Peptides against a protein of PDB entry 5D63. Designs and how they scored, part 49

Target 1, 292 residues: chain A of PDB entry 5D63
Amino acid sequence: SLRRGIYHIENAGVPSAIDLKDGSSSDGTPIVGWQFTPDTINWHQLWLAEPIPNVADTFTLCNLFSGTYMDLYNGSSEAGTAVNGWQGTAFTTNPHQLWTIKKSSDGTSYKIQNYGSKTFVDLVNGDSSDGAKIAGWTGTWDEGNPHQKWYFNRMSVSSAEAQAAIARNPHIHGTYRGYILDGEYLVLPNATFTQIWKDSGLPGSKWREQIYDCDDFAIAMKAAVGKWGADSWKANGFAIFCGVMLGVNKAGDAAHAYNFTLTKDHADIVFFEPQNGGYLNDIGYDSYMAFY

## One batch from the design tools (peptide; made by RFdiffusion4, then SolubleMPNN)

Design b1_p12_6_s1 (from b1_p12_6, 8 letters changed)
Fold by OpenDDE base, seed 4:
Structure b1_p12_6_s1 (fold): chain B 292 residues (1-292), chain A 12 residues (1-12)
Amino acid sequence: as target 1 above (292 residues)
Amino acid sequence: MSLAEQLWLALQ
C-alpha cells in the first residue's frame, strides 16, 4: 500500500507530472500535466498523500505549495470531468477529494481512482505539453492505458525512515540519543539545501569563540531551513528535513556541532558543515546526540 | 567550551 508521504507524481507514458497550475490556492484551479526537472523541488508538483483511516488504499492529495486538495469537479463520473485544486481537509468525507490509489497491472505505476465516481485520473490523450488537461475518465484497474498510470516518486521520509538511516551510519557514537521533532520530512535536493544555506547569510558569518561557534552555525542552518519551509509551503503536516548533530572525535578530546540531511535514495545520511557549506560522508566526529 | 563539548563532558 502507498504510504503517507509527499510525492512527485509522474505520468507513466510521457515525461509529465501532475501540476497545480501556477500553484494557485483558488478553488477550481486546474490540475494539469507539466514538464519537470529531475532532482529539483518542482514547486507546484508535490502532493501530500494522507491515508484515510479505515478506508483501504484511499487518500486525500494536498498540493504542498497551495495547501489545496485534488478535487474531481462535482464528483462527476463523466469522462473529461475536470480535476482541480480546491479547499479541503486531510480527513474529509467529501468523495470529490477522496482518491483510491493502488498499483496498476504493471506492478510499478499506480492508478488514481476517485472514491465516489470510480473514474480515474487521466492525462487526456497522453498530451505531454505544459498545461495539458488532467481529468476524470472511465477505466478499470487492469487496463494498461498509460494515460491513467502514474509513478509516485517519494520525496519525503517518515521519522522512522530517518531514524533507520541514522542507525546504520558508521559515524554514530555508542551513547547516541536521537530526538525526533516531526513525523514526515520533505527531503531537499542538495542544490536547494545549499541555496537555503547561502540565503541564510551563514557563508558570510564568522566563527567567534562562544558567541557564534559550531552550535550557533548548526542551529542557524536548521532555523533557516525551518523558516524556508514555513515561507514556501502552505500545506501542513510535514517538516523540512534538516538535522542537528553533536559529535565527538575519535580521540574523545574534541566535539563539534553540525548538520545532516538524507541522500537522494533516502537510505543514508550525509553530513553538512554549516561553516563552509560542505557535504561529507565523514565529518570526523561520531554523533552522540541529534535532533531533527 | 562549546555546547557540544559541554554536553559531551556531562555525559561522561
Scores: peptide ipSAE 0.267, ipTM 0.890, DockQ to the pose 0.938
Fold by OpenDDE base, seed 3:
Structure b1_p12_6_s1 (fold): chain B 292 residues (1-292), chain A 12 residues (1-12)
Amino acid sequence: as target 1 above (292 residues)
Amino acid sequence: MSLAEQLWLALQ
């Protein structure tokens, strides 16, 4: 079954993603097919899938950027019915905004069925052009039509997944204590993470004994990422991944504060030195405490 | 010493 999380939703037939046009929060904003750039944020193309309690395989889909929800216009079962962004809530009972999402017959892609109408989200004619119509369309779960098959590329991790990634890392001290601050985390590409670092002013900040040392740099980076998240996205119920670690060296006679994020595949952590913007697999310290 | 070092010592 599909897990709660943030997804980039890509058509199985053509290189097109489900896009909320212009990221607009207006009711009735078209959801369209649009090109995307791999390993980038794809601002208008991220969707938070929230599972509905006690309704199998059924979700709301909230656009991260706009904070609006995928909505089948008037809940109509007519082929060609518009799919739009519309105001809503994560646990709505409105069947226009409830989507049953299950594996297609190919076992890799998903189909997205409206809970009420039983029609499927369809990239009309498989059109790969920017702005191509996405609509509700008749179909069945077992059909192989790529217009109605979607890859759900997971862009986030749960707190449990992050915890597991940390636990696998060899640079964690035996006394490690982790503090989980949120339930779901958007994982940024390094380029975006670095840009936030640059925009924070940290590259120009000077290390100064006690007054602005490693602790200050690491906390400042965490704060910068948090603010970037708040300023960039209208959806709620997730955070931006950026951890702070306190670590001790092998000799046990020196300590350091630094940041960390997750690798592209979300399986591992990578350390980030906020004093120079470097990414490292080994920062020379073993973490005895983290919060993220 | 840094706060990181202080906290490490406190946790011993």
Scores: peptide ipSAE 0.344, ipTM 0.917, DockQ to the pose 0.889
Fold by OpenDDE base, seed 2:
Structure b1_p12_6_s1 (fold): chain B 292 residues (1-292), chain A 12 residues (1-12)
Amino acid sequence: as target 1 above (292 residues)
Amino acid sequence: MSLAEQLWLALQ
């Protein structure tokens, strides 16, 4: 089954993603097909899938940018019914905003069925143009029509996945204690992570003994990422991944505070030095504490 | 006492 998480949802037939037009929070804002750039944030094209308890394979889809939800207009079963952004809640009972999401017959893509109407989210005519209509359309689970097949590219990690990535890293001290702060984390591309670092003022910050040293840099970076998240997205129920670690060197005579994020495949961590903006696979310390 | 507390003088 599809896990709770943030997804970039891409059509299986053409290079088009499910886009909330202009990222608008207005009720009735069209959801459309739109081009995307791989390995970028794709602001209006991220969706938080929240599973509905005790309703098999059924989710709400919250647009990360607008904080509104994917909504089948009037819940109509007519082919061509508009799919729009609309105000809602993660655990709504409104069938217009409930989507059964299951694997298609190809075993890789998903189909998105409205819970009430039983119609499917359809990129009308497979139109790859920006602003192409996305609508509810008749279909079946086993049909191979790519207009109704979607790849769910997971852009987030659960706390458990982050924990697992940390645990398998070779630069973790035997005394390591990790503290999980949130349940789900949007993982940023390094370019975005670096831009947040630049915009934070940290590149111009002066290291000062004790009063503004490694821990201050590391915490300031985490705070900057947190604020960026709050300022950038209207959806709730997730955080932006940026960890803080305390580590000790191999000799045991020096300690350091630094950041870390996840690799693109979310399987590993990479260390980030907030004092210089560097990414490292080995920062020269073994972490004995992290919070993220 | 945490390792951090033990090593705070060695933080850089």
Scores: peptide ipSAE 0.032, ipTM 0.704, DockQ to the pose 0.206; fails the geometry check
Fold by OpenDDE base, seed 5:
Structure b1_p12_6_s1 (fold): chain B 292 residues (1-292), chain A 12 residues (1-12)
Amino acid sequence: as target 1 above (292 residues)
Amino acid sequence: MSLAEQLWLALQ
């Protein structure tokens, strides 16, 4: 079953993603097919899937940017019914905004069925052009039509997944204690993480003994990421991944504070040095404390 | 003292 998380949703037939047009929060904003760039944020194309308690395989889909929800216009079962962004809540009972999401017959892609109408989210005619219509359309779960098949690329991790990634890393001290701050985390591409670092002013910040040293840099980076998240996204119920670690060197005679994020596949962590913007697999310290 | 304090974290 699909897990709670943030997804980039890509058509199985053509290189188009489910896009909320202009990221607008206005009711009735068209959801359309649009091109995407791998390893980028794809701002208007991220969707938080929130599972509905006690309703099997059923979710709301909140656009991360606008904070509005995928909505089948009037809940109509007519083929070609518009799919739009509309105001809503994560646990709504409105069947216009409830989507049953299950694997297609190919075992890799998903189909997205409106809970009420039983029609499917369809990239009309498989049109790969920017702005192509996405609509509710008749279909079946076993049908192979790629217009109604979608890859759900997970862009977030749960706190448990982050914890597991940390636990697999060889640079964790035996005294390690981790503190989880949130439940779900959007994982940023390194390019975006670096841009936040640049925009924070940290590249020009001067190291000063105790008054502005490693811990200040690391905390400032986390604060910058947090602020970036708050300023960038209207949806709630997730955080932006940026960890802080305290580590001890191999000799046990020096400690350091630094950041960390997750690798592209979310399986491992990578260390980030906020004093120089470097990404390292080995920062020269073993972490005895983290919060994230 | 925290481990960080014991290891003089402020030097880094």
Scores: peptide ipSAE 0.038, ipTM 0.723, DockQ to the pose 0.204

Design b1_p12_6_s2 (from b1_p12_6, 7 letters changed)
Fold by OpenDDE base, seed 4:
Structure b1_p12_6_s2 (fold): chain B 292 residues (1-292), chain A 12 residues (1-12)
Amino acid sequence: as target 1 above (292 residues)
Amino acid sequence: MSLAEKLWLELK
């Protein structure tokens, strides 16, 4: 079963992703196929899938950028019915915005069926051009039409997954205490993470005894990422991953505050030094406390 | 001392 999370949804047949046109929050904004760049944010192409309690494999899909929801126009079962962004809520009862998402017959891709109409999200004619129509279309779960098959690339982690990644890292002290602040985290590409760091002004900041030391750098980075998240996305129910760690060196005679994020595969953490913008697998400290 | 140092001493 598909887990709650943020997904980049890519067509199985052509290099096109489900895109909310211009990221507009207006009701009726077309959802279209659009090209994407791997390992980038793809701003208008991220969707928060929220599972509906007691309705098997059924979700709302909230566009992360606009905060609007994937909506089958009038819930019509006619082939070619527009799929648009529309205002909604995560746990709506509106069948126009309820999507049953299950594995296709190939076992890798998913199909997206409207709960009410039983039609499927279709990249019309498999058109790979930017702005290609996405519509509800007749289909079955078992047919192999790539126009209706989608890869769900997970762009977020749950707090449990983050916790597991931390636990696997060899640079965690035996006295470690972790404090989880949120339930779901968008994991940024390093390039984006670095850009936030640059935009924060931290590259120009100088270490100063007590007044602006390692704690301040690490907290400033956390704050910058938090603000970036709030300013960039209209959807709710998730956070941007950026951790703060306090660590002690092997000798036990020095401590440091630093940041961390997750690797691309979300299986491991990587340390980030906010004083110089470096990513390290070993920062020279073992974390005894983290919050993220 | 930094926060990192203070908390370490407390936990030690």
Scores: peptide ipSAE 0.385, ipTM 0.923, DockQ to the pose 0.849
Fold by OpenDDE base, seed 5:
Structure b1_p12_6_s2 (fold): chain B 292 residues (1-292), chain A 12 residues (1-12)
Amino acid sequence: as target 1 above (292 residues)
Amino acid sequence: MSLAEKLWLELK
């Protein structure tokens, strides 16, 4: 069963992702196939899948950038019916915006079926060109047509997954207390995380006793990421992952405040020093407190 | 003393 989360949705046949054209919030904006760059923020190609209570394997798909929802035009069952962005809500009853998402017969990719029409999201003709039509099309769950098979690359973690990643890290103090602020987190590539750090002005900031020390740096970084998230995405119901940790050294005679994020595979955390922009597997401190 | 140091003293 597909978990609630943010996904980059990639065609199984060609290197094309489901893209909301120009990230536009206008009703009727075409959803199209478009090229993507791995390990980057593909701005118009991120979708929040929200499971519908009491409806098995059925979701709304909210475009992270526009805040609009994947919508089958008029709910038509005709092959070639446009799939567009349209205003909506996460728990809508509108069958035009309800999608049953289950594994395909190959066991790795998914198929996306409109709940009402029972047609499938189809990259028409398997066209790999930018702007290629994505439409509702007739099909079956067991059909092997790659035009209707999609990989769901998870770009977010739940709070539970983040908690688990922290728990298995060797640099956590026995007295650790974690405070979870949100339920779902978009995990940024390091390049994006670093760019936010640069844009915050922190690289030009100097450590100053009491007035701007490690706590200020770490909090400033978290604030910068939070603002970046709010300014960048119109969808709700998620946060951008950026943690703050307070840690103590092995001797117990020094403490430090720093940031942390998740590794690319989301299995581990990596520490980030906001005073110099460095990523470290061992920052020299064991965390006794975190909030994220 | 940083907040990190202060809280450690309180919580250890």
Scores: peptide ipSAE 0.388, ipTM 0.924, DockQ to the pose 0.853
Fold by OpenDDE base, seed 1:
Structure b1_p12_6_s2 (fold): chain B 292 residues (1-292), chain A 12 residues (1-12)
Amino acid sequence: as target 1 above (292 residues)
Amino acid sequence: MSLAEKLWLELK
C-alpha cells in the first residue's frame, strides 16, 4: 500500500508530471500535465498523500506549494471532468477530494481513482505538452492504458526511515540519542540544500570562539532550512529534512556540531559542514546526539 | 568550550 508521504507523480506513458497550474491556491485551479526536471525541486508538482483512517488505500492529495487539494469537479463521473486544486483538509469526508490509490496491473505504477465517482485520474490523450488536461475518466483497475497510470516517486522520508538511515551509519556513537521533531520530511537535493546555505549568509560567517562556534553554525543552518520551508510551502504536516548532530572524535577529547541530510536514495545520511558547505561521508566525529 | 563539548562531558 502507498505510504503517507510527499510524491512527485509522473505519467507512466510520457515524461509529464501532475502539476498544479502556476501553483495557485485559487479554488478551481487546473491540475495539468507538465514537464519536469529530475533531481530538482519541481515546485508545483509535489503532493502530500495523507491516508484516510479506516478507508483502505484512500488518501487526500495536498499540493505542497499551494496547500490546496486535488479535487474532482462536482465529483462528476463523466469522462473529461476537470481535476482541480481546491481548498480542503487532510481528513476531509468530501468524496470530491478522496482518492483511492493502488498499484496498476503492471505492478510498478499506480492508478488514482476518485472515491466517489470511481473514475480515474487521466492524462487526456496522453498529451505530453505543458498544460495538458488532466481529468476524471472511466476506467478499470486492470486496464493497461498509460493515460491513467502514474509513478509515485517518493520525495520524503518518515521519521522512522530517517532513524533507520542514521542507525546504519558507521559514524554513530554507542551512546547516541536521537530526538525526532517531525513525522515526515521533504528531502532536498544537495543543490537546493546548498543554495539555502548560501542564502543564509553562513558562507560569509566567521568562526569565533564561544560567540559563534560550531553549535551556532549548525543551528543557524537548521534555522535557515526551517525558514525556507515555511516561506516556500503552504501545506502543513511535514518538515524539511535538516538535522543537527553533536559528535565526538575517536579519541574522545574533542566534540563538534554539524548538520546532516539524506542521500538521494534516502538510504543513508551524509554529513554537512555548515562552516564550509561541504558534504562528507566521514566528518571525523561520531554522533552522540541528533535532532531533526 | 562549545555546547557539543559541554554536553559530551555530561554524558561521561
Scores: peptide ipSAE 0.388, ipTM 0.924, DockQ to the pose 0.899
Fold by OpenDDE base, seed 3:
Structure b1_p12_6_s2 (fold): chain B 292 residues (1-292), chain A 12 residues (1-12)
Amino acid sequence: as target 1 above (292 residues)
Amino acid sequence: MSLAEKLWLELK
């Protein structure tokens, strides 16, 4: 079963992703096929999948940027019916915005079926051009048509997954205490994480005894990422991953505050030094406390 | 000392 999370949804046949045109929050904004760049934030192409309680394999899909939802126009079962962004809520009962998402017959891609109409999200004619029509179209779960098959690339982690990644890291102290602040986290590419760091002014900040030390740098980075998230996305129900750690050195006679994020595969954490913008697998400290 | 050091001493 598809997990709650933020997904980049890519066509199985051509290098095209499900894109909300111009990221517009207007009702009726076309959802279209659009090219994407791997390992970047594809701003209009991120979708929060929220599972509907007690309805098997059924979700709403909220565009992260606009805060609007994937909507089958008039809930029509006619082939070629427009799929648009439309205002909604995560746990709506509107069948125009309810999508049953299950594995296709190939076992790797998914099909997206409208709950009401039973038609499938279709990249019309498999058109790989920017702005290509995405529509509801007749189909079956077992058909192999790549126009209706989609890869769901997970761009977020649950708090449990983040916790597991931390637990696997060798630089965690035996006294470690973790404090989870949110349930789902968008994981940023390092390039984006670094850009937020740069824009925060931290690269120009001076370490000063007591008044602006390691704690201040680490907290400032966390605050900068939080603000970036709030300013960048209209959807709710998720956070941007950026952790703060307090760690002690091997000798036990020095401590440090620093940040951390997740690796590309979300399986591990990587440490981030907010005083110089460096990413490290070993920052020289074992974390005894973290919040994220 | 930093907060990191102070808290370590308290939680140790």
Scores: peptide ipSAE 0.385, ipTM 0.924, DockQ to the pose 0.852

Design b1_p12_6_s3 (from b1_p12_6, 7 letters changed)
Fold by OpenDDE base, seed 4:
Structure b1_p12_6_s3 (fold): chain B 292 residues (1-292), chain A 12 residues (1-12)
Amino acid sequence: as target 1 above (292 residues)
Amino acid sequence: MSLAEQLWLQLK
């Protein structure tokens, strides 16, 4: 079963992703096929899938950028019915915005069926051009039409997954205590993480005894990422991953505050030094406390 | 002392 999370949804047949046109929050904004760049944010192409309690394999899909929801126009079962962004809520009862998402017959891709109409999200004619129509279309779960098959690339982690990644890292002290601040985290590409760091002004900041030391750098980065998240996305129910760690060196005679994020595969953490913008697998400290 | 140092001392 598909887990709650943020997904980049890519067509199985052509290099096109489900895109909310211009990221507009207006009701009726077309959802279209659009090209994407791997390992980037793809701003208008991220969707928060929220599972509906007691309705098997059924979700709302909230566009992360606009905060609007994937909506089958009038819930019509006619082939070619527009799929648009529309205002909604995560746990709506509106069948126009309820999507049953299950594995296709190939076992890798998913199909997206409207709960009410039983039609499927279709990249019309498999058109790979930017702005290609996405519509509800007749289909079955078992047919192999790539126009209706989608890869769900997970762009977020749960707090449990983050916790597991931390636990696997060899640079965690035996006294480690973690504090989880949120339930779901968008994991940024390093390039984006670095850009936030640059935009924060931290690259120009100087270490100063007590007044602006390692604690301040690490907290400032955390704050910058938090603000970036709030300013960039209209959807709710998730955070941007950026951790703060306090660690001690092997000798036990020095301590440091630093940041961390997750690797691309979300299986491991990587340390980030906010004083110089460096990513390190070993920062020279073992974490005894983290919050993220 | 930094926060990192202070908290570490409390753990000893």
Scores: peptide ipSAE 0.398, ipTM 0.927, DockQ to the pose 0.852
Fold by OpenDDE base, seed 1:
Structure b1_p12_6_s3 (fold): chain B 292 residues (1-292), chain A 12 residues (1-12)
Amino acid sequence: as target 1 above (292 residues)
Amino acid sequence: MSLAEQLWLQLK
């Protein structure tokens, strides 16, 4: 079953993603097919899937940028019914905004069925052009039509997944204690993470004994990422991944504060030195405490 | 002494 998380949703037939047009929060904003750039933040194309309790395989889909929800216009079962962004809540009972998402017959892609109408999210005519219509359309779960098949590329991790990634890293001290701040984390590409670092002013900041040392750098980076998240996205219920670690060297006579994020595949952590913007697999310290 | 160092000492 599909897990709660943030997804980039790509058509199985053509290189087009589900896009909220202009990222607008207005009710009735068209959801359309649009091109995307791999390994970048596709701002209007990220969707938070929130599972509905006690309703199997059923979710709301919140656009991260706008904070609005995927909505089948009037819940109509007519083929060609518009799919739009519309105000809503994560656990709504409005069937216009409830989507049953299950694997297609090919076992790799998903189909997105409106809970009420039983029609499917369809890239009309498989049109790969920017702004192509996405609509509710008749279909079946076993049909092979790529217009209604979607790859759900996970762009986030749960706190449990992050915890697991940390636990298998070789640079964790035996006394390690982690503090989890949120439940779901958008994982940024390094380029975006670095840009936030640059924009924070940290590259121009000077290490100063006690007044602005390693702790300050690491906390400042965490704060910068947090603010970037708050300023960039209107959806709630997730955070931007940026961890702070406190670590000790092998000799046990020196400690350091630094950041960390997740690798592209979300399987491992990579250390980030906020004093120089470097990414390292080994920062020379073993973490005894982290919060993220 | 940084916070990192202080907390480490407390773990000893």
Scores: peptide ipSAE 0.402, ipTM 0.928, DockQ to the pose 0.903
Fold by OpenDDE base, seed 5:
Structure b1_p12_6_s3 (fold): chain B 292 residues (1-292), chain A 12 residues (1-12)
Amino acid sequence: as target 1 above (292 residues)
Amino acid sequence: MSLAEQLWLQLK
């Protein structure tokens, strides 16, 4: 079963992702196939899948950038019916915006079926060009047509997954207390995380006793990421992952405040020093407190 | 003293 989360949805046949054209919030904006760059923020190609309570394997798909929802035009069952962005809500009853998402017969990709029409999201003709039509099309769950098979690349983690990643890290103190602020987190590539750090002005900030020390740097970074998230995305119901940790050294005679994020595979955490922008597997401290 | 140091002193 597909978990609630943010996904980059990639065609199984060609290197094309489901893209909301220009990231526009206008009703009727075409959803199209578009090229993507791995390990980057593909701005118009991120979708929050929200499971519908008591409806098996059925979701709304909210475009992270626009805040609009994947919508089958008029709910039509005709092959070639446009799939567009349209205003909506996460728990709508509108069958035009309800999508049953289950594994395809190959066991790795998914098919996306409109709940009402029972047609499938189809990259028409398997066209790999930017702007290629995505439409509702007739099909079956067991059909092997790659035009209707999609990989769901998870771009977020739940708070539980983040907690688990922290728990298995060797640089966590026995007295550790974690405070979870949100339920789902978009995990940024390091390049994006670093860019936010640069844009925050922190690289030009100097450590000053008491007035601007490690706590200030770490909090400033988290604030910068939070603001970046709020300014960048129109969808709700998620946060941007950026943690703050307080840690103590092995000798127990020095403490430090720093940031952390998740590794690319989301299995581990990596420490980030906001005073110099460095990523470290070992920052020299064991965390006794975190909030994220 | 940083917040990190202050809280550690309280918790240890």
Scores: peptide ipSAE 0.400, ipTM 0.929, DockQ to the pose 0.865
Fold by OpenDDE base, seed 3:
Formats: C-alpha cells, structure tokens, sequence
Structure b1_p12_6_s3 (fold): chain B 292 residues (1-292), chain A 12 residues (1-12)
C-alpha cells in the first residue's frame, strides 16, 4: 500500500511529471504533464498523498505548492475529462478528489483511479511536451498502457523513518534522546538546503564566545529552514526536514551543536555544520540529543 | 561553556 507522503509523480512511459500549471491555487487550474529536473525541488510537481481512513488504497492528492487538490472535473467518467487543481480538504468525501492508488501490473508503477468515476489519470497520447493534457480515461488495473502508469518517487520521510535513519548512524551516543516535532518531512536536496543556509545570512555570521556560538548557529539554521518552508508552500500537514543535534566528542571533554539532514535515498543522515556550510559523514561528535 | 557542553554535563 502507498504510504502517506510527498511524491513526485512521473509517467512510466515518458519523462514527464504531473504538474499543476503555474502552481496556481485557482479552482480549475489544469494539471498537465511537464518536464522535470532530477535532484531538484520541482516546485509545482509535488503532491501530498493523504490516505483516507477506512477506504482501502484511497487518497487525496494535495499540491504542495498551491495547497489545492487533484480534482476530476464534475467527476465525469467520460474519457478526456479534465483533471484540475481545486480547493479541498485532506479527508474530503468528495469523490471528485478521491483517488484509489495501487500498483499496476508491472509491480513498480502505480495507477491512479478516481474513486467515483473509476477512470484513470491518463497522460493523453503519452505526450511528453510541456503542458500536455492529463485527463480521466477509461482503463483497467491490469492494462499495460504506460499513459496510465506512474512512478511515485517519495520526496518525504515519516518521523519513524527519520528515527530509523538516525538509529542506524554510528555517531549516536548511547544516551541519545530524540524529540520528534512533526509527522512527515520533505527532504531537501543539498543544493536547496545550502541555498537556504546562504540566504539566512549565516555564512557571514561570526562565531562569538557565548553570545553567538555553536547552538546559535544550529538553531538559526533550523529557524531559517522552517521559515523557508512556511514561505514556500501552501499545503499543510508536513514540515521541512532540518534537525538540530547536540553531540559530545570521543574524549567526552568537548561538545558541539550542529544540524543534520537525510541522504538522497533517505536511509541515512548527513551532518551539516552551520558555521561553514559543510556536509560531513563524521562531524567528530556523537549525538546525545536531537530535535527535528 | 556552550549550551551543548552544559547540557552534556547535566545528562552525564
């Protein structure tokens, strides 16, 4: 079963992703096929999948940027019916905005079926051009038509997954205590994480004894990422991953505050030094406390 | 000492 999370949804046949045109929050904004760049944010192409309680394999899909939801126009079962962004709520009962998402017959891609109409999200004619029509179209779960098959690339982690990644890291002290602040986290590419760091002014900040030391840098980075998230996205129900750690050195006679994020595959953490913007697999400290 | 050092001493 598809997990709750933020996904980049890519067509199985052509290099096109499900895109909310211009990221507009207006009702009726077309959802279209659009090119994407790997390892980037792809601003208008991120979707929060929220599972509907007690309805098997059924979700709402909220565009992260606009805060609007994938909507089958008038819930029509006619082939070629427009799929648009429309205002909604995560746990709506509106069948126009309910999508059953299950594995296709190939076992790797998914099909997206409208709960009410039973038609499928279709990249019309497999058109790879920017702005290509995405529509509801007749189909079956077992058909191999790539126009209706989609890869769901997970761009977020749950708090449990983040916790597991931390637990696997060798630089965690035996006394470690973690404090989880949110349930789902968008994981940023390092380039974006670094840009937030740059824009925060931290690169120009001076370390000063007590008044602006390691904890100030680490907290400032966390705050900058939080603000970036709030300013960048209209959807709710997720956070941007940026952790703060307090760690002790091997000798036990020095401590440090620093940040951390997740690796590209979300399996591990990488440490981030907010005083110089460096990413390290070993920052020279073992974490005894983290909040994220 | 830093907050990190202070808290470590308290938790140690």
Amino acid sequence: as target 1 above (292 residues)
Amino acid sequence: MSLAEQLWLQLK
Scores: peptide ipSAE 0.402, ipTM 0.929, DockQ to the pose 0.894

